# Designs tried in a protein design run: peptides against a protein of PDB entry 6O8C. Part 35

Target 1, 262 residues: chain A of PDB entry 6O8C
Amino acid sequence: VGLRYEKISLPKIHPRYDLDGDASMAKAVTGVVCYACRTASTLLLYQELMRKGVRWLVELVKDDYNETVHKKTEVVITLDFCIRNIEKTVKVYEKLMKVNLEAAELGEISDIHTKLLRLSSSQGTIESSLQDISSRLSPGGLLADTWAHQEGTHPRDRNVEKLQVLLNCITEIYYQFKKDKAERRLAYNEEQIHKFDKQKLYYHATKAMSHFSEECVRKYEAFKDKSEEWMRKMLHLRKQLLSLTNQCFDIEEEVSKYQDYT

## One batch from the design tools (peptide; aimed at target 1 Q192)

Design b2_p18_8_s3 (made by RFdiffusion4, then SolubleMPNN; from b2_p18_8, 5 letters changed)
Fold by OpenDDE base, seed 2:
Structure b2_p18_8_s3 (fold): chain B 262 residues (1-262), chain A 18 residues (1-18)
Amino acid sequence: as target 1 above (262 residues)
Amino acid sequence: SDEEIEEAQKELEELLEE
């Protein structure tokens, strides 16, 4: 679940010269752009934390994979040993039958042998599944984390700093408009400067909002969507690994039942 | 006027792009 933030918009900027209105408008604009700066910072922080989480999860899943591979190997060794032993037993019983000794248990041992061979065949499926998982986790695989470094916003983009510069310009104009308001009436030259500053304010504000929307929000949303998709796939893969591990344990348990015959 | 503001904004944009 990504961060929730409020959609922000600039207040309407009226073209009419009004010292009170302009001061109020400038205050509102300052507030909006300030919020944009803070939001951009928060969005960046979120993405950086998510990148850390992604790296952590990759390592966790790799560990799970290695454990599963280890368990699978253990089971293969145990199973092969059991099969070899039961085959020796079968040969012994066959010899006993040649000397007319009762081999009532030969059928049972043969059935066990068949069962063990079936279990051994299932190891091929587990191996194939592990290979698939390995390929997905490998560089260039479907679950590679390269997207985390490419998508979204990064500290190196300096988006927050860029917005802060614009905010500083806007804030300066706002403070001037507060002073202008206090004067109640401006001389002609001061009035012209005020009007010009109002245009600058609009320009800076528009630039800030555009930058925020295009370079911060949009990229964040793309990162969020990609991260959610990747996370779902990783969690599913982890479940698959758990399933494979359980299958190995089940096989080991079943083999243990036949230890009396080996 | 709105037109004067638009013209001034355009001039400002040109100045800021320099």
Scores: peptide ipSAE 0.019, ipTM 0.560, DockQ to the pose 0.128
OpenDDE base, seeds 1, 3, 4, 5: peptide ipSAE 0.006, 0.006, 0.005, 0.019; ipTM 0.453, 0.462, 0.375, 0.473; seed 4 fails the geometry check

Design b2_p18_8_s4 (made by RFdiffusion4, then SolubleMPNN; from b2_p18_8 with E2M E10K K16L E17K)
Fold by OpenDDE base, seed 2:
Structure b2_p18_8_s4 (fold): chain B 262 residues (1-262), chain A 18 residues (1-18)
Amino acid sequence: as target 1 above (262 residues)
Amino acid sequence: SMEEIEKAKKELEELLKE
């Protein structure tokens, strides 16, 4: 009769989980995701401010353009008037020469006429340049601000809110882990819940960071790059406008020198 | 800063590997 030694099943040593480590990890994760939320909010705000700035700059440049066009028009009128007067004078002197009067004054007037005609020809170049600028500023032009509405992140995307939801879930788990740490030992069921929550924490954290990187940071960087490029082009265009304005003033000044003859 | 963001990402990744 073989004595059936009851194999005393050694109590299954449950793998030790580190409550302190889990709490510390959860705290760190909470901090990182919190930072992501704040950063996303800041990036969004920056973009919104930049969009306002872009709109403002467009309006400013359009105003400058209109002023330049107005000045150009004024100069054209003045120049044309001066040319007409000089032409009349030339005709008078030509008639006088036919009557054997001295031609000395005719030469000077003719030279002035030639200079004025050259100035008039330069107006065509200015006009062409203004038309080019207008086309670039027009809807669908190369300097249109449509990109500002398309690129980057927008409040309607609710990225910050989505991140905040994830942060709330993570924070809740962190507080639970803090409590678990304080209890020093958990019952089996509580331990299983803790392990499950740790997996949830990982899931939420991963989702938050992916969302932050792909939907917030990447889009922001694209927006920033586009804005910088656009801004550079706009500033260059503004310089061109100023140059054209100065050319108009130069022409006006030259015309004024000949007003004594008209 | 972008550097801070990248640092935070790395820290999180390290924590998640653990």
Scores: peptide ipSAE 0.066, ipTM 0.677, DockQ to the pose 0.023
OpenDDE base, seeds 1, 3, 4, 5: peptide ipSAE 0.000, 0.028, 0.006, 0.026; ipTM 0.356, 0.648, 0.326, 0.534

## One batch from the design tools (peptide; aimed at target 1 R16 Y202)

Design b2_p19_1 (made by RFdiffusion4)
Pose (drawn by RFdiffusion4):
Structure b2_p19_1 (pose): chain A 256 residues (1-92, 99-262), chain P 19 residues (1-19)
Amino acid sequence: VGLRYEKISLPKIHPRYDLDGDASMAKAVTGVVCYACRTASTLLLYQELMRKGVRWLVELVKDDYNETVHKKTEVVITLDFCIRNIEKTVKVVNLEAAELGEISDIHTKLLRLSSSQGTIESSLQDISSRLSPGGLLADTWAHQEGTHPRDRNVEKLQVLLNCITEIYYQFKKDKAERRLAYNEEQIHKFDKQKLYYHATKAMSHFSEECVRKYEAFKDKSEEWMRKMLHLRKQLLSLTNQCFDIEEEVSKYQDYT
Amino acid sequence: EEVEEEFEEFVKEQEEAEE
């Protein structure tokens, strides 16, 4: 979804010299830039937080991986150990009652369990190579896409907002005077140009740098999330497959 | 570039309005 904010544009700046109009115009412009500035700050937060989160979630799946492999090895030393019971040089030269019967069916399941465990390790390694630092789930898009604190985009907007704010405040004063001396009228007319220039620059900066890069980060994250849930579903299927093996071995562990 | 063109148009309109 991303941040739901309203897109607010600069009002039309009428060219006449009008102390009342210019004051009202400057106030409206300052407001729009504040909203743009404040919104630009939240966009940076959502990115910075997203990145702290993706970093953390990646490490958590590594814990879910290590937890699973810790049980896969924990169970193998039971399969290979309980196979050493019913399938060693102890169990099974002519013989008819030497145990080749209904227990041989369990030895068959345990052979298929030890072999099926083989491809578990093959798939388990494949996900480790995606969770690895250089793998195809590395959060490399996270540090490339979108804006950063080092970009100083908010304080760049803030510098422009200060120019605009100082002019608005002066335009209030001018409106209060109802008439401006000669030189002051001219300066006021120039400051009106400066205000428009600063505002359009701040607005276009907000659009082409903050929002554009933010959306690019937003789409990269949606794409990376699909890869993530796809891997988490696979790792989970490998975890359950182990508890199954533990379950089907903990039955045959108790013999007579 | 577009901001500069719009700013020039605005300054020209302001001068015509003053005239």

Design b2_p19_1_s1 (made by RFdiffusion4, then SolubleMPNN; from b2_p19_1, 12 letters changed)
Fold by OpenDDE base, seed 1:
Structure b2_p19_1_s1 (fold): chain B 262 residues (1-262), chain A 19 residues (1-19)
Amino acid sequence: as target 1 above (262 residues)
Amino acid sequence: SKIEEEYKKWKEEMEKAEA
């Protein structure tokens, strides 16, 4: 998962003055830094899209949580109602038992009451689980999305723009070196300018590559890893919510079996 | 040379910009 990109490196820059070699080198450097700019832009876009996805997923999971809570509440109400009705029935049958009537039925109703109470006790576990999930999703919780706003690269960092500026400088020198190559021979002053421009080219190129690797790629990889981990945890959380929902449905179904006794 | 002086100035400016 994640954006695949090719690892790029600068070509070897030879210190020797060679108009043909320098033009070729400059062309290669331009290509590499151009790729870095495009890649940085793509990596940034990916992260921005992922941040949107993270926000979307958080809202989705919150909705799932609320639905589960609602279902749990519904089941609790239904179960409590059923328990109260069964308790009333038990009292009636207890009175009848004193007259030696319906003793067998009292046993059955009492067993149902016991089963319902057990189901009611299980609601505490569901509630605890929901509270845990809520705490994890809350601000400052273990599944908070604060990292998405902190990690990685951001438009405000202006990494692409910074790289583009360096690329422009490099490209300008490349075009000059292309002209120099066409001249075949340079006067002393022009030769010195060429040599200095070569040093400038190296400076810009190394700065660009350093910036790309340290401020773009590294941060992207960190963001990617963190996002993958977080996404996995969120998906697991959704499964937990689904499990809790299913438990509520199971309880509701069980309670429905005893409604005829109320 | 005049060109060397210009390069030196450029280098100094670049170093200042990085600081």
Scores: peptide ipSAE 0.055, ipTM 0.641, DockQ to the pose 0.046
OpenDDE base, seeds 2, 3, 4, 5: peptide ipSAE 0.048, 0.018, 0.054, 0.054; ipTM 0.633, 0.414, 0.637, 0.638; seed 3 fails the geometry check

Design b2_p19_1_s2 (made by RFdiffusion4, then SolubleMPNN; from b2_p19_1, 12 letters changed)
Fold by OpenDDE base, seed 3:
Structure b2_p19_1_s2 (fold): chain B 262 residues (1-262), chain A 19 residues (1-19)
Amino acid sequence: as target 1 above (262 residues)
Amino acid sequence: SKIEKEYKEFEKKMEEELK
């Protein structure tokens, strides 16, 4: 799960003045930092897409929840209606029983009434489960998506742009080192500039790599881990909702068996 | 050295710009 990327490291930078070596080193550094820029961009894109997915999934699950609540409500209404009708029937048969008629039928209807009341009691468990789910999905709940807005990297952080600036500086020095190499020998002043630029290159490269590692990769990994955990919990919640829905259907089916007595 | 001094100044400038 998540994006795979290659581990990168800066080449060794030798302090020795060497026009050929410095040009080669600068080329390698440019390549590494370029890869970091591209990778950072890709990691950012992944996170942005995931955030969209998270929002979508939240809405989907909320819809599922509402449907389940609706079904539960329907079953409660049906069950209550059936219970009321059975109670009326029981009263009628009780009157008949006073004249020693329909004793067996009264017993059967009373048993049905008892069964219906048990089914009604089971609705309390479903209600409690739905309330728990609602609480988990509510703001501040265990399944809130606030983490998606807080964790990871964001476009506003300007990480890619910052890396690009450093890459531009590095690239400029690289091209200068190519020119220096072509000259084969530099005058004293140009040599000093070359040495200074090499130090700048080192600084920019180190800054780029540290920024990439600490602000891009590390935060991405944290985001990925949280997203995986959250997704697992959301999938489980969806299964719970489905289970509750099925329980409602089961109750409805059982109630339908007794509708002929109403 | 002169170069070292200039680099330190550069480093300081870059630290400020990359905040």
Scores: peptide ipSAE 0.029, ipTM 0.625, DockQ to the pose 0.049
OpenDDE base, seeds 1, 2, 4, 5: peptide ipSAE 0.018, 0.028, 0.029, 0.024; ipTM 0.362, 0.616, 0.620, 0.544

Design b2_p19_1_s3 (made by RFdiffusion4, then SolubleMPNN; from b2_p19_1, 11 letters changed)
Fold by OpenDDE base, seed 2:
Parts: structure tokens; sequence; C-alpha cells
Structure b2_p19_1_s3 (fold): chain B 262 residues (1-262), chain A 19 residues (1-19)
């Protein structure tokens, strides 16, 4: 879930010289660019927090992976031990069978051996799955977090600072326009300055809006989309790990039933 | 609107900065 923000647009800037209208327009522009600046800051903060979260989740999943691998290894050792013991028993009974003794017991042990071998084969599938997960989590893998460092906006971009500079320029002009309005009428030279400042205001405002839209909002949306996709994949992977762990426990439990025969 | 609220906050901040 990403941050919600309002779509902003600049008020219409009329070319007509109007001290009251220009002051009002400048006020509105100041408000819009102020909002853009604050929004950009918030979006940046959100992304930085998300990056921390991504790193945390990666470490968490790696820990889960290691635990699963450890459990799998334990089960393999136990299973192999049981298989070896059963095989020894089978050999003993096979020798006895030559004398036509204890044929029924041999059949039972052979069945257990077959079942254990099947369980052992299932471990191969678990191993393959773990290898796949490892490859996906590895650097350059499909679930690598490199995107988190590349996508979106970063403090080094200085987007907020750039917008703040523009806001300061706009604010200065706004205050001048308030003064101009209070004078009711300007001398010719002052009027010309006012007109020039209005043009400057326009340029600053349009630059701010373009920067906000293209460098802040667009990049944020891209980051958000990628983060959501990545997060879904990571959560799915975590569920896979849990499933594999449970499979290991199931195998261990089944093997324990046959330990009495070893 | 959020824009208006942000403007008000800005206005207050500017007022404080002028003091």
Amino acid sequence: as target 1 above (262 residues)
Amino acid sequence: SEIEEEYKKWEEEMKKAEE
C-alpha cells in the first residue's frame, strides 16, 4: 500500500496585468508548489523506509532458508542412518531365508526398506527446491533487491531541495505582489518589474511542477509498483520455505516409526 | 483541501520565520 496524494495543477495564469489578480494567483501558485515540496519529501521518506524494510525482509527470508536447510540436513542424516540399519537387517534375514526361516519377518523389513527409499527420493525434490530458492535469492537472482537501490527517488537527487529553492523564489515574488497590491497603483518602472516578476513566477512554477511530476511522482509510482511485485514474490517464497520445512518434519515423523526395527 | 492545509502550514512557518 502506497501513500496517497492529490493530483495538483497550477492555476491559470492570465497575461493581463492585474495587481489583485496577480497577488491571488501568486498565492495559489505558492500553495501548490508548497504542497509539491512537502509531498516530495513524504514520498522520499516512504521510499527510504521501504528500502529498509526490503533489506530486513531479505535477511529474514535468508534466515528462514538457512533453518530449512539445516532441518533438511538433519532429516537426511537420520533417514540415511535408518536405511543403512535396515539394509543390514535385510542381509541377515536373507541369509536366514536360505534355511527357510523367518520369511514373514523378511517381507516386513523389505517393505520398510522400500518405504524409506521412497522417502529418500523425496528429499531430492526438497533439495532441488531449496537450490531454486537459493538461486532466486542470490545476487543477480530474480528476487534480488537491487531494484530498491535503483528505482524511485533518493536523497542524493536533492529533489526536495530543488523544489524548496523554487518555492523560495515563488514566495518572494508573492510577497512582492502583495506589496504591489497594497500600493493599488504602480509607477511605470515598477509595473514593468511586476510584469517581469510574473514571468519569472511562471517559469519557476512550471519548472517546479514538471520536476515534481517527472522526477518525484513518476519515479515513486515506479518504485511502488516494483516493491509490490517484489513483496508478493518474497512472501510466496517464504511460504514455499515453510512448506519445505513441514515436509521435512513429516518425513522425520515417518522415519521415527521405523526406528524400532533398526 | 490538502493543498490549502499545506499552504496554511507554510504561511504559519513563514510568519514565524519573519519574527
Scores: peptide ipSAE 0.104, ipTM 0.687, DockQ to the pose 0.029
OpenDDE base, seeds 1, 3, 4, 5: peptide ipSAE 0.024, 0.024, 0.035, 0.030; ipTM 0.619, 0.590, 0.681, 0.651

Design b2_p19_1_s4 (made by RFdiffusion4, then SolubleMPNN; from b2_p19_1, 9 letters changed)
Fold by OpenDDE base, seed 3:
Structure b2_p19_1_s4 (fold): chain B 262 residues (1-262), chain A 19 residues (1-19)
Amino acid sequence: as target 1 above (262 residues)
Amino acid sequence: SEIEEEYKKWLKEMEEAEK
């Protein structure tokens, strides 16, 4: 869920010379561009916070991975130990069977051995899954967080500062238009200045809104979309790790049933 | 007019700054 912001647009700028209308228009433009500046700042902050969150989540998932690997290793050791013990027992019973003793017991132990070997084979599947997860988390992998550093807006882009400069220019013209309005009538030269300032205002406002839309909003939306996709994949990966961990526990539990025979 | 010339200069400066 991303930040909601209002869609803003510049008011219509009429070419007619009207001191009252121009002052009102300039006020409205100032308000719109001011909102753009604040919004750009908020969008930037959100992205920076999200980048921190992404880094945190990567570390968390790496920890989960390491725990799963540890558990898998533990189970492998336990299973191998159990297999070795059962194999020793099988050899003993084979010797006894040559004397026609305990044939039924040998069959039971042999079946256990077969079951343990099947469990051991399942470890290969777990290992393969862990390797896949590791590759996805590795640099250049499908779940790498490089996108977080590339996509969106960054403080180094100075988008907010650029917008603020334009806002300052617009605000200056607005205050002049307020003064012009108070004069009610301007001399010819002052009138010409007013008209040109109106053109400047339009230029700055258009530039500000274009910059806001193209460099702030668009890039933010791209960042948001990528972050949502990445987050879904990471959550799925965590579920996979949990599943693998549970499989290890299940194997361990099954092995424990046979430890009494060793 | 002198004011028009100043505006034209400003406009050129702004166009150059966008490059």
Scores: peptide ipSAE 0.103, ipTM 0.698, DockQ to the pose 0.046
OpenDDE base, seeds 1, 2, 4, 5: peptide ipSAE 0.022, 0.093, 0.099, 0.100; ipTM 0.549, 0.689, 0.693, 0.695

Design b2_p19_2 (made by RFdiffusion4)
Pose (drawn by RFdiffusion4):
Structure b2_p19_2 (pose): chain A 256 residues (1-92, 99-262), chain P 19 residues (1-19)
Amino acid sequence: VGLRYEKISLPKIHPRYDLDGDASMAKAVTGVVCYACRTASTLLLYQELMRKGVRWLVELVKDDYNETVHKKTEVVITLDFCIRNIEKTVKVVNLEAAELGEISDIHTKLLRLSSSQGTIESSLQDISSRLSPGGLLADTWAHQEGTHPRDRNVEKLQVLLNCITEIYYQFKKDKAERRLAYNEEQIHKFDKQKLYYHATKAMSHFSEECVRKYEAFKDKSEEWMRKMLHLRKQLLSLTNQCFDIEEEVSKYQDYT
Amino acid sequence: EEEIEEEFEEFVKEQEEAE
C-alpha cells in the first residue's frame, strides 16, 4: 500500500501586484511546501523502517533455518543409530526364522526415510544459498533503491521552505502597510518571483527525487516480498518434513 | 530545471505585462 498522502500542488500565482493577494498567495504556497516537506520526511521513514525490517526478517528466517537443520541432524543420529539396530551385523548362511519377516517392512520404511532425507539436505542447502549474503534473496535492492538519510532530501526541502516562509512573513507585513514605498514595492515584486522560484523548485524536487525514488523502492519491495514468502513456505515444508520423520521414527524406536 | 526556468521566464514576462 505505502503511505497514503494527498497530492497537493502549488496554487496559481497571479502576476498582478496586489498586497492582499500576494500575502494570501504566499501563505497558501508555504502551506503546500510544508505538506510536501512533511510528507517527504515520512516517506524517508517508511523506507528506513522497511529496510530495518527486511534486515531483521532475513535474520529471523536464518534462525528458522538453523532451528530446522539442528533437528535434521538431531534426527539423523537416530535414523542411522536405529538402523544400526535392526540392520547391523546383529540382525541378519541359511535361515528361515532369522528375522526376515514383519520387521523387514520397518527396515524398508527406515531405508526410504534415510534416503528421502538425502534430498531434504539438497533442498535445505538451496535455500541457504538464497539466504546467504550474496544469494538471490540478499537485500541489495534495499540499499540501492529509494532515498537515504545521506541524501539530505528533507533538509534540502527545508532550506527552500525557509526562504519561502521568510518571504510570506514579509508579505504579511507589506499587506499590513496597505501601501509600499517606491523601492520597497520593487523589492516586494522581486521577492514574489523568488517565492515562486523556490516553491516550484521544492515541489519538483519532492516529485522527481523523493516520490519517484520512493515508489521505485516500493515496487522493489513487493517483488522481494514474493520471493521471501515463497522461500518461507519451502523452508516450512522442510521443517514439517522433519517433524514427520521424527514422528515416524519415534514409533519404531520403541521395539521388543 | 529547464522547465522551471522556462516557466519562471514566462511568469516574469506576465508580471511585466501586468504592470

Design b2_p19_2_s1 (made by RFdiffusion4, then SolubleMPNN; from b2_p19_2, 7 letters changed)
Fold by OpenDDE base, seed 2:
Structure b2_p19_2_s1 (fold): chain B 262 residues (1-262), chain A 19 residues (1-19)
Amino acid sequence: as target 1 above (262 residues)
Amino acid sequence: MEKIEKEYKEFEKEMEEAE
């Protein structure tokens, strides 16, 4: 679940010269851009934490994979050993049958041999599944975490700092507009400066909001969507590994029933 | 940036017309 943020918009900026209205507008703009700065910072932090989580999960799944491979290997060794022993026994009984010796147990041993061979065949399917998982976890695989480094916003982008610079400019103009309001009337030159500063305020505010929307929010949403998709796939992979491990245990248990015949 | 600059120019024009 990603971070929730509120959609923000700039207040309407009127071209009319109004010291009271301009001070109020500037205050509102300052508030909106301040919120954008804080939100951008929070979104960045979230993404950085998620990147750490992604790396951790990759390592965890790799460990699960290695454990499954190890278990599979143990089962294969045990199964192969049992098969070889049963095959030796079958050969001995076949020789006894050729000399017309009663070997009523040959049928039972042959059936065990057939069952063990079937179990051995199932190991091939497990191996194929493990190979598929390995390929998916590889650096170029479908579950590679390269997207986590490419998508979203990064500290190197300096988005928060850029927004903060714009916020500082806006805040300075706001404070000046508060002073202008307190003067009630401005001289001609001061009025012209006020009008010019209002234009600057508009420019800084629109730049800040555009940057926030396009470079922070949009990229965050893309990161979030990719992270959710990737996470679902990774969780499915972990379940698959668990299933394969359980299959290995099932085979091991079945083989143990025939160890008395080996 | 071009869109913002255009909007800024339009705003500037509106401010000049309002004077």
Scores: peptide ipSAE 0.033, ipTM 0.537, DockQ to the pose 0.890
OpenDDE base, seeds 1, 3, 4, 5: peptide ipSAE 0.022, 0.027, 0.026, 0.028; ipTM 0.589, 0.578, 0.570, 0.541; seed 1 fails the geometry check

Design b2_p19_2_s2 (made by RFdiffusion4, then SolubleMPNN; from b2_p19_2, 9 letters changed)
Fold by OpenDDE base, seed 2:
Structure b2_p19_2_s2 (fold): chain B 262 residues (1-262), chain A 19 residues (1-19)
Amino acid sequence: as target 1 above (262 residues)
Amino acid sequence: MEKIEKEYKEFEEEMEKAE
């Protein structure tokens, strides 16, 4: 679940010269851009934490994979050993049958051999599945975490700092507009400066909001979507590994039933 | 940036008309 943020918009900026209105407008703009700065910072932090989480999960799944491979290997060794022993026994009984010795137990041993061979065949499917999982977890695989480094916003982008610079400019103009309001009337030159500052305020505000929307929010949403998709796939992979492990245990248990015949 | 610059110019023109 990603961070929730509120959609923000700039207040309407009227071209009319109004000291009271301009001060109020500037205050509102300052508030909106301040919110954008804080939100951008929070979104960045979230993404950085998620990147750490992604790396951690990759390592966890790799460990699960290695454990499954190890278990599979143990089962294969045990199964192969049992098969070899049963095959030796079958050969002995076949020789006895050739000399017309009663070997009523040959049928039972042969059936066990057939069952063990079937179990051995199932190991091939497990191996294929493990290979598929390995390929998916590889650096170029479908579950590679390269997207986490490419998508979203990064500290190196300096988005928060850029927004903060714009906020500082806006805040300075706001404070000047508060002073202008307190003067009630401005001289001609001061009035012209006020009008120019209002234009600058508009420019800084629109730049800030555009940057916030396009470089922070949009990229965050893309990161969030990719992270959710990737996470679902990773969880499915973990379930698959667990299933394979359980299959190995099932085979081991079945083989143990025939150890008395080996 | 081009859109912002355009909007800024439009705003500037409106401010000049309002003077």
Scores: peptide ipSAE 0.040, ipTM 0.563, DockQ to the pose 0.891
OpenDDE base, seeds 1, 3, 4, 5: peptide ipSAE 0.024, 0.025, 0.024, 0.041; ipTM 0.572, 0.585, 0.540, 0.567; seed 5 fails the geometry check

Design b2_p19_2_s3 (made by RFdiffusion4, then SolubleMPNN; from b2_p19_2, 7 letters changed)
Fold by OpenDDE base, seed 2:
Structure b2_p19_2_s3 (fold): chain B 262 residues (1-262), chain A 19 residues (1-19)
Amino acid sequence: as target 1 above (262 residues)
Amino acid sequence: DKEIEEEYEKYLKEMEEAE
């Protein structure tokens, strides 16, 4: 679940010269852009933490994979050993049958051999599944975490700093507008400066909002969507590994029943 | 900063009322 943030928009900026209205507007703009800065920072932090989590999960799944491979290998060795022993026994009994010796137990041993061979075939399927998982976890695989480094916002983008610069400019104008308001009336030159500053405020504010929306929020949402999709796939993969491990244990248990015959 | 936050909250309230 991603971070929740509020949708923000700039207040209406009226072109009319009004010292009281302009001060109030500037204050509101300052507040909105301040929120954008804080939100951008929070979104960035979340993404950085998520990237760490992604890396951690990859390592965890790799460990699970290695454990499963190890278990599979052990079972294969045990199974192969049992098969070889049963095959030796079958050969002995076949020789006895050729000389017309009673070998009533040959049928039972042959059945065990057939069962073991079936179990061996199932190991092939497990191996194929493990290979598929390995390919998916590879650097070029479908579950690669390269997206986590590419998507979203990064500290190197300096988005928060850029917004902060704009906020500083806006704040300065706001403070000037507070002073202008306190003067009640401005001289002609001061009035012209006020009007120019109002335009500057507008430009800074619109730039801040566009940057926030396009470079922070949009990229964050893309990161969030990709992270959720990737996470679902990784969780499914872990379940698959667990299933394969359990299959190995089941085979091992079944083989153990026939060890008395080997 | 606190004053700015208060103004932002006021702004949000106004926006909610306008919707």
Scores: peptide ipSAE 0.075, ipTM 0.680, DockQ to the pose 0.035
OpenDDE base, seeds 1, 3, 4, 5: peptide ipSAE 0.020, 0.053, 0.040, 0.020; ipTM 0.506, 0.644, 0.574, 0.503

Design b2_p19_2_s4 (made by RFdiffusion4, then SolubleMPNN; from b2_p19_2, 11 letters changed)
Fold by OpenDDE base, seed 4:
Structure b2_p19_2_s4 (fold): chain B 262 residues (1-262), chain A 19 residues (1-19)
Amino acid sequence: as target 1 above (262 residues)
Amino acid sequence: DEEIEKKLKEYEEEEKKAE
């Protein structure tokens, strides 16, 4: 869930020369662009915070992965040791059977051996799953965080600063229009200046809104969507790791039951 | 909007003439 912001639009700019109307319009434009500046700043901050969060989560998941791998390795060693011991026991019993028919004991040991081999096979599946997870987390993998550096807006884009410059220009014109309004009537030259400033105001405002919508909002939304998708996948991956860890514990517990026969 | 743009263009032309 991303930040909520209000959809903003420029007020209608009437072409007619009207000191009162123009001052009012300029005030409204100033307000809108001011909001755009603040919103752009907030959106940028949000993205920067999210990037930090993404990096943190990546490290956390990597740690989880390493712990799982470690646990898996321990279990494999224990399991292999147990298998080797059982195999030795089987050989001993096979030799003993030549002298004494203790078929029941051999059968039990053989069954244990079979079970251990099945557990060993399951370890192969766990290994494959871990390899898959590793590949996904690796650079260039499906869960790499490279997108976080690419998508969205960045401080280096200077979007807030650019908007602020435009806002300053607009604000200046607004203040002039307030003065013009106070004069109630302008001389011809001042009237022409007012009209030109109105045009400039329009261009600045349009540029600001275009920049805000295309560079700030659009990119933010893309970042947001990507982050949500990535986050869901990462959370799912963590669940997978936990599942694998639990499987390792289960195998370890089962192996421990057979260690008395080794 | 088109009317506004037309008027703005007119202003631009007038500005260029005043320069």
Scores: peptide ipSAE 0.020, ipTM 0.527, DockQ to the pose 0.182
OpenDDE base, seeds 1, 2, 3, 5: peptide ipSAE 0.019, 0.019, 0.024, 0.020; ipTM 0.513, 0.510, 0.591, 0.526; seed 3 fails the geometry check

